# Ledger of designs, part 108: peptides against a protein of PDB entry 3QIS

Target 1, 334 residues: chain A of PDB entry 3QIS
Amino acid sequence: PSLELSRREFVFENVKFRQLQKEKFQISNNGQVPCHFSFIPKLNDSQYCKPWLRAEPFEGYLEPNETVDISLDVYVSKDSVTILNSGEDKIEDILVLHLDRGKDYFLTISGNYLPSCFGTSLEALCRMKRPIREVPVTKLIDLEEDSFLEKEKSLLQMVPLDEGASERPLQVPKEIWLLVDHLFKYACHQEDLFQTPGMQEELQQIIDCLDTSIPETIPGSNHSVAEALLIFLEALPEPVICYELYQRCLDSAYDPRICRQVISQLPRCHRNVFRYLMAFLRELLKFSEYNSVNANMIATLFTSLLLRPPPNLMARQTPSDRQRAIQFLLGFLL

## One batch from the design tools (peptide; made by RFdiffusion4, then SolubleMPNN)

Design b2_p15_1_s1 (from b2_p15_1, 5 letters changed)
Fold by OpenDDE base, seed 2:
Structure b2_p15_1_s1 (fold): chain B 334 residues (1-334), chain A 15 residues (1-15)
Amino acid sequence: as target 1 above (334 residues)
Amino acid sequence: MKTSEELLEEAIAEP
């Protein structure tokens, strides 16, 4: 069997978080026999492509002189965003299009990723006084490495954050500030807040706005701004409540005093974000007559975002653990 | 009505 490929090199320029890009090519059976094609893993890879890439179709049959269009889809989810933001991974891959009893055809994927404040650590964002797109990529790497080290030092109570006035971290990420400030100003009376989904186009505008600017006003509906906050919290490499404290939060869920002591042990930026979010949500609950928001809905929604089980425990989360996690947050909302 | 600044300051000032 033999194939002709219309293209073998693909460039994905300006790849962004949650923005789907598609490149298409044709494969044609220029042989005289039917052929089966498939994308196959390289040596030592478990998958035929990186998590942010997909081929569609990824396999199929071609009759003689048949042609099929293949879509190469690039989509950066929450699962790939952190690694791309740090430059640990890049928009580069090699796909192996295999023909049964035939040749391998190599496809080169290349491009550039534009960093996002989504999927960046709270620690790095607190050090980032400018929009992430204004920060040199080299400095983003340094900020993530330093943020990890300072988090570990903070947890160990070893070194007070050196109060060098120019390098003092923000109390909370400016992106969290902007989202919460907008919602607090404009969304407290919004009917069905956090219950109505945002618009995908508006979500992309909000992400781009936060990545590139410090706006006076966030674009889009209150629903889109509310969903952008949820997406931001979900995309954090480490949840607002650090994984190390997860079990202690569950164990303390019915003791408000111990719950507060557990939160006080968070790294400063995580603690500040948690307290700020809880303060905002308590204010939002005062407007429940207008926004139809209640404490149980909010606690249920934010529990999965703020108090994520560690990756090693995700498969073991019980309904009891979920209820304890909800109860933990309820103690800060009431 | 509290500002978001006041809300943040109060939240950070919690012991």
Scores: peptide ipSAE 0.456, ipTM 0.932, DockQ to the pose 0.904
Fold by OpenDDE base, seed 5:
Structure b2_p15_1_s1 (fold): chain B 334 residues (1-334), chain A 15 residues (1-15)
Amino acid sequence: as target 1 above (334 residues)
Amino acid sequence: MKTSEELLEEAIAEP
């Protein structure tokens, strides 16, 4: 068996969070026998490609002189955004197209990723006074390392950090402030807020706006701005309630006094973001007659975003654990 | 009506 490939080198320029890019190529059976093809893992890999890449079809059968189009799809989800923002991973891969009883054909994938404030830690964003696209990649790495070390110090020691050498961090990320400020000013009377989906084009404009500027006003509908806040919270590498406090939140869910004490143990930026979001959502609930928003809907929606189970426990989350997590948030909304 | 700045300041000032 033998294949002819129309292209073997693919370049994906300016890859962004949630922006799909597609490149296509053709494979042709130039042999006299039918052949089966498949994309196969490399020797040290569990998958045939990185999590931000997909081939479609990834396998198939070709008769003699048959041709098939293969799509290479690049899409950065919440699962890949953090490792691409830090430069731990890059837009580089090698695909192995295997031909049964034949040869291996290598495809080279390359490109560049543009960092996003989506999938960046709350700690790093509190140190970032400029849009992420204005920050050198080397400085993003330093900000993540410094943020990790300060999180660990804040958990271990109530020692006031010597304020002397680094610029004071923001109280909350500017991106959270901009999203909540817009919703508080313009969306309190918006019917079906957080229930109606945003427009995908407007969501991309909001992400690009927050990554590249500090706007006076966020572009798009109130529904798109509300969904952008949900996407931001979902994409956080560490949820607003840190994974280490997850079990304590469930154990305290029916004691509002213990719930407040658990929140007081969060790192400063996480605690500030949590309290600011709860204050905003309590104000939004005062307009329930206009916006159709109720405490049970909001608690159910935001629980999955703010109070995520640790990755090692995610597969074990019971319906009882979900109900305790919802009850924990209800104690801050009522 | 409170501003979002006042809402943030109050939320941070909570003990």
Scores: peptide ipSAE 0.466, ipTM 0.933, DockQ to the pose 0.890
Fold by OpenDDE base, seed 3:
Structure b2_p15_1_s1 (fold): chain B 334 residues (1-334), chain A 15 residues (1-15)
Amino acid sequence: as target 1 above (334 residues)
Amino acid sequence: MKTSEELLEEAIAEP
């Protein structure tokens, strides 16, 4: 069997978080026999492509002189955003299109990624006084490394933040402040806040706005701004409550005094974000007659975002653990 | 009305 491919090189320019890009190509069976095609893993890979790439269809049959269009879809989810923001991974891959009893055809994927404040650590964002797109990519790596080291020092209670020549970190990420400030000003009376989904186009505009500017007003509906806050919290490489404190939060869930002591042990930026979000949500709950928001709904929603199980425990989360996690947050909302 | 700044400062000032 033999195929002809209309294209073998694909360039995905300006790839962004949650923005789908598609490139199409045609494959044609110029042989005299039916052929089965499939994308196959390289020798050391478990998957035929990187997590941010997909082929559709990834396999199929072609009769003689039949043609099929294949879509190469690039989509950066929460699962790939952090490694792309750091430059640990890049918009580069090689796909192997295999023919059963035939040849391999290599496809080259290339492009560039535009960093996002979504999927960036709270520590790094507290050091970014400017929009992430104004920060040189080389400096993003240094900021993540420095942020990791400062987190470890903070957890170990070892060294006071060297108040040296480095500009003092923000108390909270400007992105969190902007989202919460907007919601607090404009969304306290919004019916079905955090219950109604945002618009995908508005979400993209909000993300792009936060990545590129410090707006006076966030674009989009209150629902889209609310969902953008949820997406931001979900996309964090580490949840607002650090993974190392997860079990202690569950163990303390029914003791409000111990819960506060656990939160006091968070890194400064994580602690500040947690307390600020809880303060905002308590204010939002005062408007429950207008916004239909209640403590149980908020606790249930934000628990999955703020108090995520460590990756090694994720598959083992019991209904009891989930209820303890909800109860932990309820102690800060009531 | 509290400002978001007042909410932030109050939340950070918690012991």
Scores: peptide ipSAE 0.464, ipTM 0.933, DockQ to the pose 0.906
Fold by OpenDDE base, seed 1:
Structure b2_p15_1_s1 (fold): chain B 334 residues (1-334), chain A 15 residues (1-15)
Amino acid sequence: as target 1 above (334 residues)
Amino acid sequence: MKTSEELLEEAIAEP
């Protein structure tokens, strides 16, 4: 069996978080026999491609002289954004198109990723006084390393941040500030806030705006800005409530005093973000007659974002654990 | 009406 490929090299320029890019190519059976093709894993890989890449179709049959279009889809989800922001991963891959009883065909995937404040740690973002697209990639790596070291230090030592560090971190990420400030100013009376989805085009504009600028006003509807906040919280590599405190939050869920004590043990930036979000949401709940927002809805929605189970416990989360997690947040909303 | 700045300051000032 033999295939002809219309293209073997693919370049995905300016790949961004949540922006789908597609490249297409054709494969043709130029042989005299039917053939089966499939994308196969490389040696030591479990998957035929990286998590941000997909081929469609990834397998199929071709009759003699048959041609099929294959789409190569690049999409950076919350699951890939962090490793691409840090430069741990890159928009580079090699696909192996295998022909049954035939040869392998190699496809080269390349491109560039544009970093996002989405999927960046709260610690790193508190050190970023400028939009992430203005920060050199080398400095992003340094900021993540420094952020990890400070998180560990803050967990081990109640040492006040040494006042002598020439650049004090922000109290909260400017991106969270901008999102919450916008919602607080313009969305408190928005009917069905956090219940109506945003527009995908507006979400992309909001992401691009936060990645590239410090706007006076966030573009898009209040629904899109609200959803952008949810996406931001969901994309955090470490949730607002650090994984280390997850079980303690569940165990304290019915004791408001212990709940507050657990939150006080968060790293400073995480604690500030949590308290700021809770303060905002309590203000939003005062406008429930206008925005149709209630504490149970908000607690249910934000619990999955703020109080995520550690990866090792995700598969074991019981309905009781979920209810305790909701109850934990309710103690800060009421 | 509280400002977002006041909300942040209050939230940070919590013990």
Scores: peptide ipSAE 0.465, ipTM 0.933, DockQ to the pose 0.875

Design b2_p15_1_s2 (from b2_p15_1, 6 letters changed)
Fold by OpenDDE base, seed 2:
Structure b2_p15_1_s2 (fold): chain B 334 residues (1-334), chain A 15 residues (1-15)
Amino acid sequence: as target 1 above (334 residues)
Amino acid sequence: MRTSEELLEEAIALP
């Protein structure tokens, strides 16, 4: 069996978080026998492609002289955004299109990724006084490394944050400030806030806006801005409540005094973001007559974002653990 | 009316 491929080199320019890109090519059975094709893993890989890439179809049969279109889809989710932002991974891959009893065909995937404030650590964002797209990639790497080290030092109470005026971190990420300030100004009276989904086009505009500028106003509906805040919190590599404190939050869920003590042990940026979000959400709850928002809905929604189980415990989360996590947040909303 | 600045100031002023 043999295949003809219309293209073998694919370039995905300006790949962005949550923006689907597609490149298509054709494969044709130029042989005289039916053939089965499949994308196969390379020798050391468990998957035929990186997590941000897929082929559709990834396998199939071709009769003699049959042609099929294959879509190569590039989509950066929350699961790939952090490693792409750091430059640990890149928009580069090699796909192996295997033909049963035939030859392997290699496809080269290349391109560039545009960094996002989504999927960047709170610590790095607090050091980032300019939009992420204005920051050199080399400096983003340094900021993430420094952020990790400073988080660890802060947790260990080893070194006071060096108060050098030029290098002083922001109290909260400017992106969180912009999202919350917008929602506070314009969305407190928004009916069904956090209940109505945003528009995908508006979400992309909001992401692009936060990545490239410091806007006076965030574009899109209040629903899209609200969903962008949820997406931002979900995409954080470390949740607002650090994984190290997860179990202590559950254990303290019915003691408001201990809950506050647990939060006080967060790294400064995480603690500030948590307290700022809780202050905003308490103000939003004052407008419940207008926005139909209640404490149970908010606690349920934000619990999964702010108080994520550590990866090792995700598969073991009980309904009781979820209820304790909700109760923990309720103690800050009421 | 409270501002988002006031909410942030309150949040960061907590020990």
Scores: peptide ipSAE 0.452, ipTM 0.933, DockQ to the pose 0.830
Fold by OpenDDE base, seed 3:
Structure b2_p15_1_s2 (fold): chain B 334 residues (1-334), chain A 15 residues (1-15)
Amino acid sequence: as target 1 above (334 residues)
Amino acid sequence: MRTSEELLEEAIALP
């Protein structure tokens, strides 16, 4: 069997978080026999492609002189955004299109990624006084490394923040400030806030706005701004409540004094973000007659974002653990 | 009216 491919090199320029890009190519069976094609893993890979790439179809059957269009879809989710922001991964891959009883065809994927404040650590964002797109990629790596070291120092209570010549970090990320300030000013009376989904186009505009500017006003509906806050919290490489404190939050869920002590042990930026979000959500709950928002709904929604189980425990989360996590958060909303 | 600045100040002033 043999195939002809219309293209073998693909370039995905300016790839962004949650922005789907598609490139198409045709494969043709120029042989005299039917052929089965599939994308196969390279040696030592578990998958035929990186997590941000997909082929559609990834397999199929072609009769003699038949042609099929294959879509190469690039989509950076929350699962790939952090490693792309840090430059640990890149928009580069090689796909192996295999023919049964035939030869392999190599496809080259290349491109560039544009960093996002989504999927960046709270520690790094507190050091970014400018939009992330104004920060050189080389400096983003240094900021993530520094952020990790400062988190560890803060958790260990070892070294006071070296008040050295580095500009003092922000108390909270400017992105969280902008989202919460906007929602507080304009969305407190919004019916079905956090219950109605945003518009995908508006979400993309909000993300691009936060990545590229410090706006006076966030574009889009209150629902889109609210969902952008949820997406931001979901995309964090580490949840607002650090994984190290997860079990202690569950264990303390029914003791409001211990809950406050657990939160006081968070890294400064995580602690500030948590307390700021709780203050905002308590204010939002005062408008429940207008916005239809209640403490149980908010606690259920935000618990999954703020108090995520560590990756090793995700598959083992019991309904009891989830209820304890919700109860922990309720103690800050009531 | 409370401001978002006041909410942040309350949040960061807590020990």
Scores: peptide ipSAE 0.434, ipTM 0.930, DockQ to the pose 0.833
Fold by OpenDDE base, seed 1:
Structure b2_p15_1_s2 (fold): chain B 334 residues (1-334), chain A 15 residues (1-15)
Amino acid sequence: as target 1 above (334 residues)
Amino acid sequence: MRTSEELLEEAIALP
């Protein structure tokens, strides 16, 4: 069996978080026998492609002289954004199109990723006074390393940040400030806030705006800005409540005093973001007659974002754990 | 009317 491929090299320029790109090619059975094709893992890989790449179809059968279109879809989700922001991963892959009883065909995927403030750590963002697209990639790596080291130091040592000559980090990421300030100014009276989805085009504009600028006003509807805040919180490599405190939050869920003590043990940036979000959400709840927002809805929504189980416990989350997690947040909303 | 700045100041002033 043999195949003819219309293209073998694919370039995905300016790949962005949540922006789907597609490249298509054709495969044709130029042989005299039917053939089965499949994308197969490389040696030591479990998957035929990286998590941000997909082939559709990934397998199929071709009669003699039959042709099929294959779509190569590049999509950076929350699951791939962090490793691409850090430069740990890149828009590069090799696909192996296997022909049963035939040969392998190699496809080269290349491109460039444009970093996002979405999927970047709170610690790194607190060190970024400029939009992430103005920050050299080398400096992003350094900021993540420094952020990790300071997080560990802050967890180990109640030492005040030495007032040394380095520019003081922001109290909260400017992106969180911009999103919350916008919602506070314009969305407190928005009917069905956090209940109505945003527009996908507006979400992309908001992401691009936060990645490239410090806007006076965020573009899009209040629903899109609200959803952008949810997406931001969801995309964080570490949730606003650090994984190390997850179980303690559950254990304290019915003791408001212990809950506050657990939050006080968060790294400074995480603690500030948590308290700022809770302050905002308490203000939003005062407008419940206008925005139809209630504490149970907000607690349920934000619990999955702010208080995530550690990866090793995700598969073991009980309904009781979820209820305790909701109760933990309710103690800050009421 | 409270500002987002006031909410942030309250948030960071807590121990």
Scores: peptide ipSAE 0.440, ipTM 0.931, DockQ to the pose 0.824
Fold by OpenDDE base, seed 4:
Structure b2_p15_1_s2 (fold): chain B 334 residues (1-334), chain A 15 residues (1-15)
Amino acid sequence: as target 1 above (334 residues)
Amino acid sequence: MRTSEELLEEAIALP
């Protein structure tokens, strides 16, 4: 079997978090026999491509003189955003298009990623007084490495936050401040807040706005701003309640005193974000007559975002664990 | 009406 490919080199410029890009090419069976094609893993790879890339279709049959369009889709989800923000991964890949009993065809994927405050750690964001797109990539790497070291120091209670460091970290990320301040000012009376989905175009505008500026007003509907907050919390590499405290939160779920003690053991930025969010959500619940928001809905929604099981336990989360996690959060909303 | 600043201050003031 033999194929002709219309293109073998693909460039994805300015790849952004949650923004789908597509490049298409054609494959044609210029042979005299039917052929099966598939994208195959390279030696030692588990997948035919990186998590942010897909081919559609990834396999198929071609009759003689048949042509099929293949879409290469680049989409940075929460699963790839952190490693792309850090520069640990890049918009580069090689796809192997295999023909059964035939040849391998290599496709080169390249491009550039634009860093996002989404998928960046709370610790790193607390050090960023400017939009992430104004921060040199080299400094982002240093800030992420330093963020891990400061998280460790904070958890160990070993170093008083050196009040003498010329650049004191923010108490909360400016992005969290901007989102919560906007929602508090404009969305407390919004009917069906956190129940109505945002618009995808508005979500992209909000993400781009937070990545590139410090706006006085976030663009889009209150629903889009509310969903952007949820996406932000979901995309955090370390959830607002650190993975190390997950089990202790479940174990304490029915003891409000122990729950507060667990929260006090969070790193300062995580603790501040948690308490700020809980304060906001308690205020939002006072407007339940207008916004149709109740404590059970909010606890159910935010528990999955704030109190995530560690990756190794995610597949093992029981309905009892989920109920304990919800109960833990309810103790801060009531 | 409380401000978002007051909510943040309350959140930070907690030990």
Scores: peptide ipSAE 0.444, ipTM 0.932, DockQ to the pose 0.823

